# Peptides against a protein of PDB entry 3B8E, part 61

Target 1, 230 residues: chain A of PDB entry 3B8E
Amino acid sequence: PFLIFIIANIPLPLGTVTILCIDLGTDMVPAISLAYEQAESDIMKRQPRNPKTDKLVNEQLISMAYGQIGMIQALGGFFTYFVILAENGFLPIHLLGLRVNWDDRWINDVEDSYGQQWTYEQRKIVEFTCHTPFFVTIVVVQWADLVICKTRRNSVFQQGMKNKILIFGLFEETALAAFLSYCPGMGVALRMYPLKPTWWFCAFPYSLLIFVYDEVRKLIIRRRPGGWVE

## One batch from the design tools (peptide; made by RFdiffusion4, then SolubleMPNN)

Design b1_p13_8_s4 (from b1_p13_8, 12 letters changed)
Fold by OpenDDE base, seed 5:
Structure b1_p13_8_s4 (fold): chain B 230 residues (1-230), chain A 13 residues (1-13)
Amino acid sequence: as target 1 above (230 residues)
Amino acid sequence: EKLEKVKELLEKV
């Protein structure tokens, strides 16, 4: 998100405070819950890792985590961001290069795509209105990420949802996201303005995409062991 | 007050 903010010079899609709420708030309990996951049924049929040749973090894992899943997460967040700004009169093409004027407190006549002028205060309200839905989008996508991380090779349908700590983590991160989004004073304290419940559904297609993508990947691994997708 | 200081620091980043 921050790289696109710099390169494209768009209004800030996700605030630093909101990023900290993800990293320190919503992600910790779910990540810890994975330590309590049951071993896959075929784990004893797999060869052990060779500590001399096989890295714990290999190129395939980096590609999967950052190059594939992480990019789908970012696309989901940016989709929500662009939809909200478009509904407020700022089409995606108009946002390119707008950051300099957007962040200037002395410019009170920034025009949207329809010629409406926006004061600095009005622009910041719209920007902060984008931060919360972007955050919620990441949380909803993380539901799928957490579920797919339960297994390396087996389908989630084969593994099941027996990890009660993981289920608790899903509820905890969702409850925390709702608290940060709707608690009075969060707009002042964290610049997280409340969002309409409909914005929670904007992430669902991307969450489903991640889940389907990983299940297909795991299916390919099961059918073709030792492939480049493993 | 601590929260406001953190916000001010984050705004400078």
Scores: peptide ipSAE 0.000, ipTM 0.316, DockQ to the pose 0.021; fails the geometry check
Fold by OpenDDE base, seed 1:
Structure b1_p13_8_s4 (fold): chain B 230 residues (1-230), chain A 13 residues (1-13)
Amino acid sequence: as target 1 above (230 residues)
Amino acid sequence: EKLEKVKELLEKV
């Protein structure tokens, strides 16, 4: 998000405080829950990792985490961001290069795509209105990310949802996201303005895409062991 | 006020 913010000079899509809420709030308990996951049924049929040749973090894992899943997450967040700004009169093309004028407190006549003028305060309200749905979008796609991380090779349908701590983590991160989104004073305290409940569903296609993509990946790995997808 | 200072600091990072 921050790279696109710099390169495209768009209004800030996700605030630093919201990023911290993701990294320290919504992501920690789910990540810890994976330590309590049941072993895959075939784990004892796999050879031990060679510590001299096999990296814990390999190019395939980096490609999967950052190049594939991370990109889908980013696309989901930016989709939500662009839709909200478009609903408020700012089309995606108009946002390019707008950051300098957007962040200038002395410019109170920034025009949207329809010629409507926006004061600095109004612009910041709509910006902070984007932060919360972006955050919620990340949480919703993290549901799929957490579920797909239960296994490396086996389908989630083969593994099942028996990890009660993981289920608790999903509820905890969702409850925390709801609390941060709707608790009075969060707009002032965290620059997280309330979102319409319908915005929670905007992330679902991306969450489903992550899930389907990983299940297809795992299916390919099971059918073609030792392939480039593993 | 302390929270705002922390936010400002975080925004500078």
Scores: peptide ipSAE 0.000, ipTM 0.316, DockQ to the pose 0.022; fails the geometry check
Fold by OpenDDE base, seed 3:
Structure b1_p13_8_s4 (fold): chain B 230 residues (1-230), chain A 13 residues (1-13)
Amino acid sequence: as target 1 above (230 residues)
Amino acid sequence: EKLEKVKELLEKV
């Protein structure tokens, strides 16, 4: 989000404090929960990792995490961001290069895509209105990400949802997201204004996409062992 | 005041 903010000169999609809430709040318990996942049925058929040659973080993991899943997550967040701004009169094309004027306190006549003028205060309200739905979108997409991370090869349907700590993690991150989104004072404290409940559903297609994508990937791996997808 | 300082610091990161 911050890289696109700089490169495209768009209004800030997600606040720094909100990013920290994701990294330290919503991601920690789910990540820890994966340590309690049951071994896959084929684990004893795999060779042990050679600590001298095999890296824990390899190119394949980076490609999967950042190149595939991370891009879908980013697309989900930005989709929500662009929808909110479009509903407030700012079409995506109009946002390109707008940051300089958007962040200028002395410019109180920034025009939207329809010629409506926006004061600095009005613009900042809209900007902060984007932060909470973007955050919630990331959390909803993280549900799918956590579930797909349960296994490397087996389908989630084969592995099942027996990890109670993982289930707890899903509830915890959701409860934390709801708390940060709706608790009085969070707007002042975190610049996270309350969102309409409908915004929770904006991420669902992307969450489903991640899930389907990974299940298809795992299916290919099972059908063609030793392929380029593994 | 301490919370505001923490916010300002976090915004600079």
Scores: peptide ipSAE 0.000, ipTM 0.306, DockQ to the pose 0.021
Fold by OpenDDE base, seed 2:
Structure b1_p13_8_s4 (fold): chain B 230 residues (1-230), chain A 13 residues (1-13)
Amino acid sequence: as target 1 above (230 residues)
Amino acid sequence: EKLEKVKELLEKV
């Protein structure tokens, strides 16, 4: 989000505080829960990794985490961001290069896509209104991300949902997201304004996309062992 | 009305 903010010069899509809430709040318990996942049924049939040649973090893993899944996650967040701004009169194309004027407190006549003028205060309200839904979108997408991370090769349907700690992590991150989104005072303390419950559903297509994508990937790996997709 | 309440909250910050 921050890279796109710089490159495209758009209004800040996700606040620093909300990023910290993701990194330190919602992601920790789910990530730890993966350490308690049951081994895949075929793990003992695989050759051990060669520690001299095979990196634990290889190009394929980086491509999957950052280049594929991470991009889908980012797209989910940005979708929510663009929808909110469009509902408030700022179409995506109009946001390009707008940051400089958007962040200038002395400019009180920034025009939206329909010619309406926005004061600095009004713009900041809209900006901060994006932060919470973007955050929640990431959490909802993380549900799918966590579930797909349970296995490398087996389908989630083959592995099942037996990891109680992972299930607890999903509830914990969801409860934390709800707390941060709806607890009184969070708007002042964290600049996280309450969101309409409907915004939780904006991420569902992206969560489904991640899940389907990874299941297809795993299916390919099972059918073609030793392929470039592994 | 909700926007006005948010505006009031922002003015207090």
Scores: peptide ipSAE 0.000, ipTM 0.340, DockQ to the pose 0.033

## One batch from the design tools (peptide; made by RFdiffusion4, then SolubleMPNN)

Design b1_p14_1_s1 (from b1_p14_1, 10 letters changed)
Fold by OpenDDE base, seed 1:
Structure b1_p14_1_s1 (fold): chain B 230 residues (1-230), chain A 14 residues (1-14)
Amino acid sequence: as target 1 above (230 residues)
Amino acid sequence: KKEELEKKLLELLK
């Protein structure tokens, strides 16, 4: 997220505190849960060929999965960010290069895509309004990502959700998201403006798309083992 | 609560 912020020179979609909450609050327990997740029945049936090489392969797979999940989460967050800003008059194209003027407190007439002028304070409120939904979007996307990552080839429906740590992690991150979104003072303390309940649903289509995509991918892998989709 | 928060945010942003 921060890289895109720098490259595109857009208003900051995610605050530092929010990033820390993601890294420390949402990613840690799920990551641990995935590490302790019961291996797919097919993986467990495979005797470790070589414990040293198989461990390395598993670590690489976990690292790749984590990296991919992180990218997908970021995309979901940015989607929500662009939706919120678009609803407030800032179309994505207009945001490109706007950061310099956006962050300048002395410019109080930054125009949106429709010619409406925004004061610095108004802009920052809108910016901070994006932080919480971005975080919540990541959490909601993580629900799907964690569920789909439990299996490599099998459908989620086949393996189920037996990992108590995963379930706990999902509740923890959801509770944290709710706390940060609705606890009084979070806007001031953490620059996270309170989230309207409707924004929780903004991420759901994205999570559903990821879920469907992964299930289709897994279905293809099952039907065509050794294909390019693996 | 939202209005109060907005006021506080506005104050912090001054």
Scores: peptide ipSAE 0.020, ipTM 0.588, DockQ to the pose 0.000
Fold by OpenDDE base, seed 2:
Structure b1_p14_1_s1 (fold): chain B 230 residues (1-230), chain A 14 residues (1-14)
Amino acid sequence: as target 1 above (230 residues)
Amino acid sequence: KKEELEKKLLELLK
């Protein structure tokens, strides 16, 4: 998110403190939960053909999976960010390069995509309105990501959700999201304004899409072992 | 949306 902010010169989608909350509060327990997830029985029964190469490949696959999860989460967050700004008159294309004028307190006539002028205070309210739903969107997307990453080949419906650590992680991150979103003073302290309950559902279609995609992927892998999809 | 933001701004100024 921060890299896109710098490269595209868009209004800041997520505050630094919120990023820290993601890294330390929401991602840590889920990541640990995945480490303690019950391995697929078929994977555990397979002896490594070459311990050195197979370990290295597995570490690379895990690293790639974590990288992909982070990208998916960021995409979900940015989706919500762009939706909020578009609903307030700022189309995605118009946001490119707007940061300099957006952050200037002395410019009170920044125009949106429809020619409406926005004061500095109005712009900052919209910006801070994006912080909370961006965070919440990451949490909601993470629900799906954690569930799909539980298994490599088996369907979630086949494997089930027996890992208590995973369940605890999901609860913890959700509770943290609710706390940061609705606790009084978070708007001042963390620049996270209270979120309407409807915004919790903004990421659900995206989460469903990735869930379905992953289930289809796993189905293909089961039917065609050794294919390019693996 | 602008009116809602103005309302929020007024609430913050209280």
Scores: peptide ipSAE 0.018, ipTM 0.621, DockQ to the pose 0.000
Fold by OpenDDE base, seed 5:
Structure b1_p14_1_s1 (fold): chain B 230 residues (1-230), chain A 14 residues (1-14)
Amino acid sequence: as target 1 above (230 residues)
Amino acid sequence: KKEELEKKLLELLK
């Protein structure tokens, strides 16, 4: 998200505090839960052929898969961001390069895509309105990510959801999202305005996309063991 | 709640 902010020079889609909440609140417990996940039955059956080369290849393939999932996750957040700004009169093309004028306190006549003028205060309200939905989108997409990371080759339908720690992680991140979204004072303290419940559903297509992507990937791995998709 | 937060935010942004 931060790289796109720098390159496109758009209004900040995700605040620093929100990033910290992701790193400390939503990623830590899930990571611990995955460390204690039961070994996949098919992994136990495969002896490493060459410990030196197979380890390097596996690490690269895992890194690529997680990189792709992270990109889809970011796209989901940006989709929500662009939808909210478009509903407030700022079309995606108009946001390119707008950051300089957007952050200038002395410019009170920034025009939207329809010629409406926005004061600095109004712009900041809209910006902070985007932070909470972006965060919630990340959490909803992470539900799918956490579930798919449980297994390397087996379908989620085959492995099941038996890890109590993983389930706890899902509830923890959801509870944190609800707290940040609806607790009084979060708008002032964390620059996260209250969220309409409908915005929780905006991320569902991307969560489904990640789930389908991983199931297809795993299906290919099962059909072609030792392929480049592992 | 949103209106109250907006009012407080506007005060902070002045």
Scores: peptide ipSAE 0.018, ipTM 0.591, DockQ to the pose 0.000; fails the geometry check
Fold by OpenDDE base, seed 3:
Structure b1_p14_1_s1 (fold): chain B 230 residues (1-230), chain A 14 residues (1-14)
Amino acid sequence: as target 1 above (230 residues)
Amino acid sequence: KKEELEKKLLELLK
């Protein structure tokens, strides 16, 4: 999100606090899941045929899968961002290069896509209105990961542990998202204005997309075992 | 929506 903000010079789509919440919450769940998978593999005495290469390959494959899921999550967040800004009169094309004028406190007549002028304060309200829903979208998209994990593993035991970790992580993220979105004073303190509950549902199409993507990936792996798609 | 945002801002500033 921050990279696109810099490259495209668009208004900041995600607040620093929400970025930290993603880094500490969302990114930790995959890391913990990987650590437990390794521990379970070691406990089950499944000697990898080649301990060094097979472990590295599995870690790389999982890392690539999470990288791809992370990209889809970011796309979901940006979709929500663009929808909110479009509803407030700023079409995606109009946002390109707008950051310089957007962040200038002395410019109080920035025009939206429809010629309406926005004061600095009004623009910042709209910007901060995007921060929370971006995070919420990521959390909702991550719910799809629970469904994906149920179908990925052949071992009921491995599925159980991973599911518990994911459920716990998703619960924490959801609770945090709810706290940041609806707790009084968060709008002023953290620049996260409360969202209408309808914004939680905006991410559901992307959750479905991730599910479909993973099922297609699994189908490809089943048809071509040992391919680069693992 | 602009008016709603202005109202929200005014409420937050109180």
Scores: peptide ipSAE 0.020, ipTM 0.614, DockQ to the pose 0.000

Design b1_p14_1_s2 (from b1_p14_1, 7 letters changed)
Fold by OpenDDE base, seed 2:
Structure b1_p14_1_s2 (fold): chain B 230 residues (1-230), chain A 14 residues (1-14)
Amino acid sequence: as target 1 above (230 residues)
Amino acid sequence: KLEELLEELEKLLE
């Protein structure tokens, strides 16, 4: 998110405090939960045949956990960010390079995509309105991602939700998201304005899509073991 | 004041 913010010079999609809440509050417990997830029975029964292959498997798992999940979360967050700004008159293309004028307190006539002028206060309200739903979107996407990462080859429907730590992590991150979104004073303290309940559902189509794609991927892996899809 | 401080911190972290 931060790299895109710098490169594209868009209004800040996610505040630093919110990032800290993600890193320290939201991501830690789920990450720990994944470490304690029971390995698939098939993985545990297979003696490491080739250290190189096992290393590649571990690297792939690490890449999924730290690379792919992070990218998916970022994409989900940005999706929500762009939706909110578009609903307020700022189309994604118009946001490119807008940051300099956006952050200038002396410019009170920043135009949106439709020629509406926005004061500094108005556009900062919109910016801060993005912080909370971006965070919540990450949490919602993370629900799917954690479930996806629970298994490598088996369907979630086959493996089930047996990891109590994972379940606890899901509740913890959801509770944190609710607290940050609805607790009085969070707008002032954390620049996280109260979230309309409808925004919790903004990420659901994306989470569902990822879930479906992963289940299809796993199905292919089960049918064609040793294929390029692994 | 807190918002201003947070803005300054954000600018420093940018």
Scores: peptide ipSAE 0.014, ipTM 0.340, DockQ to the pose 0.000
Fold by OpenDDE base, seed 5:
Structure b1_p14_1_s2 (fold): chain B 230 residues (1-230), chain A 14 residues (1-14)
Amino acid sequence: as target 1 above (230 residues)
Amino acid sequence: KLEELLEELEKLLE
C-alpha cells in the first residue's frame, strides 16, 4: 500500500495509526493461534526428503504464496479506497499526482473530477473516511487468510474449524475493527471516522477470491505431489 | 508516547 502511495502520489489510503492497528492488533493474536494449530495429517505421513533441497524449495513456495495473498489483500483495500473517493467525486485517474495539492493546507480549491472545489478540511474528512473502510477491508480479508493458513495441503472443509484460539483471534480482530469504527472520538484520536455498515461487505469478493485461490492451489498440490506449486 | 510518536511521524511525512 505505501509503495503505491509513493509511486502514484495519491492521497494517503492508510494512516500510520491504521497500519499500527493492523500490525499490533489484528496480526499478533492470529499469528499465535496458527502456531498452536494441529499438524496436518498428511504432513506427518510424508517421509523426510532431502533436507537441504526440499527445505529451500518449500520456503520459496510458502514465501511466494504469502506474497500473493498479501497482494490480493492490498488490492481489496485499494478497491474500497477508490470506491469511496469516486462516490465523493474523485475518480481514480484524477487521484494520480493529486497528493501534493491534497496535503497543502493553503490550497482550498482542489477540484474533483466534476469541477467541484474542496477545502482542505473537506479533503481531510474524505481521506479519514477512507482509513476506516480500508482497515475493515483488511480485517475481512484476514478472515480468509487465517482460515486458509490453518492447512498446507488439505481443504478447510476437510480439516474443519476446531481451533478455539483461531476462532478467538477472528473475534478479537473483528471486535477491534468495530471499536475503531464506531467508538466516539476515534475520528479525532485515530483519524478513523465512523463507517457505514455497508462498507463491511465491500471486501467480501476479495476474501472469497483469496479463499478460492488457496483451495485451488491446495487442490493442485494434492493432485500433483512434489510439483512446483508445493 | 504513541500519540506523540505518531504526531512526529506525521510531521516527518509532511
Scores: peptide ipSAE 0.012, ipTM 0.361, DockQ to the pose 0.000
Fold by OpenDDE base, seed 3:
Structure b1_p14_1_s2 (fold): chain B 230 residues (1-230), chain A 14 residues (1-14)
Amino acid sequence: as target 1 above (230 residues)
Amino acid sequence: KLEELLEELEKLLE
């Protein structure tokens, strides 16, 4: 999110505190889950295969999968961001290069895509209104990722332990999202204004897309064992 | 103080 903010010079889509909550709260549990999953898979694969090559391949596959999932998550967050700004009169094309004027406290007449002038305070309210929905979108997309991870392994025992860690991760992410979105004072303290319940549903199409994407990927892997998609 | 810290953190992350 921050990279696109810098590259595109758009208004900040995700607040710093929200980024920290994602990095420290939401990403750690999935990472731990993946680490445990890899450790269990390595223990079961202790048949005479070269442990270095099999570990490296698994780590590369996990990193690629995580990278792809992370990109889809970012796309989901940005979609929510652009929808909110568009509803407030700022079309995506108009946001390109707008950051300089957007963040300038002395410019109180920034025009939206429809010629409406926005004060600095009004712009910041809209910006901070994007932070919470962006975060919630990431959390909802992560639900899909966790469900997908559940279906990947044929071993009931491996699924069981993963399920507990994944369920805990889902609970933690959801609890954090609810806390940041609805706890009094979070709007002032964290610049995360309360989320309208409707924005929780904005992420569901992306969660479905991720689910479909991974199921298609799994189908391709099943049909072409040893292909580049493994 | 928390707002100032958040503003400083935002400046550092920017």
Scores: peptide ipSAE 0.013, ipTM 0.363, DockQ to the pose 0.000
Fold by OpenDDE base, seed 4:
Structure b1_p14_1_s2 (fold): chain B 230 residues (1-230), chain A 14 residues (1-14)
Amino acid sequence: as target 1 above (230 residues)
Amino acid sequence: KLEELLEELEKLLE
């Protein structure tokens, strides 16, 4: 998010405080939960044919999976950001290069895509309105990520939600998202304005996409053991 | 303030 903010010079899609809340609040507990995940029965029963190569392949697969999931999370967040700004009159194309004027407190006549002028205060309200939905979008996508990462080969439906720490992580990140979104004063303290409940659903298509992608991937792995997808 | 740090980082990247 921050890299695109710099490269595209768009208004800040996600505040620094929200980034910290993601890194420290929403990502840490899921990461810990994965450390306590019971190895799939099939992984434990198969002695690694070559411990060195199998570890390296596993690390690469994990790195690629996390990288891909992270990209989908970012895409989901940016989608939400662009939707909110478009609903407020700022089309995605118009946002390119707008950051300098957007963040200038002395410019009170920044035009939107429809020629409407926006004061600095109005622009900041819209910006901060994006922060909360972006954060919530990441959390909702992380639900799918966390559930997917539970299993390497087995379907989530086959292994089930047996890890209590995983379940706790899902509740914790959801509770944090709800707290940051709806607790009084968060708009002032964290620049996270209250979220309309409808925005929680904006992330669901991305969460579902990740889930379907992973289930399809796992299905391919099961049908073609030793394929390039494993 | 993390925001101030980010603003400073943004200024440095400019």
Scores: peptide ipSAE 0.012, ipTM 0.355, DockQ to the pose 0.000; fails the geometry check

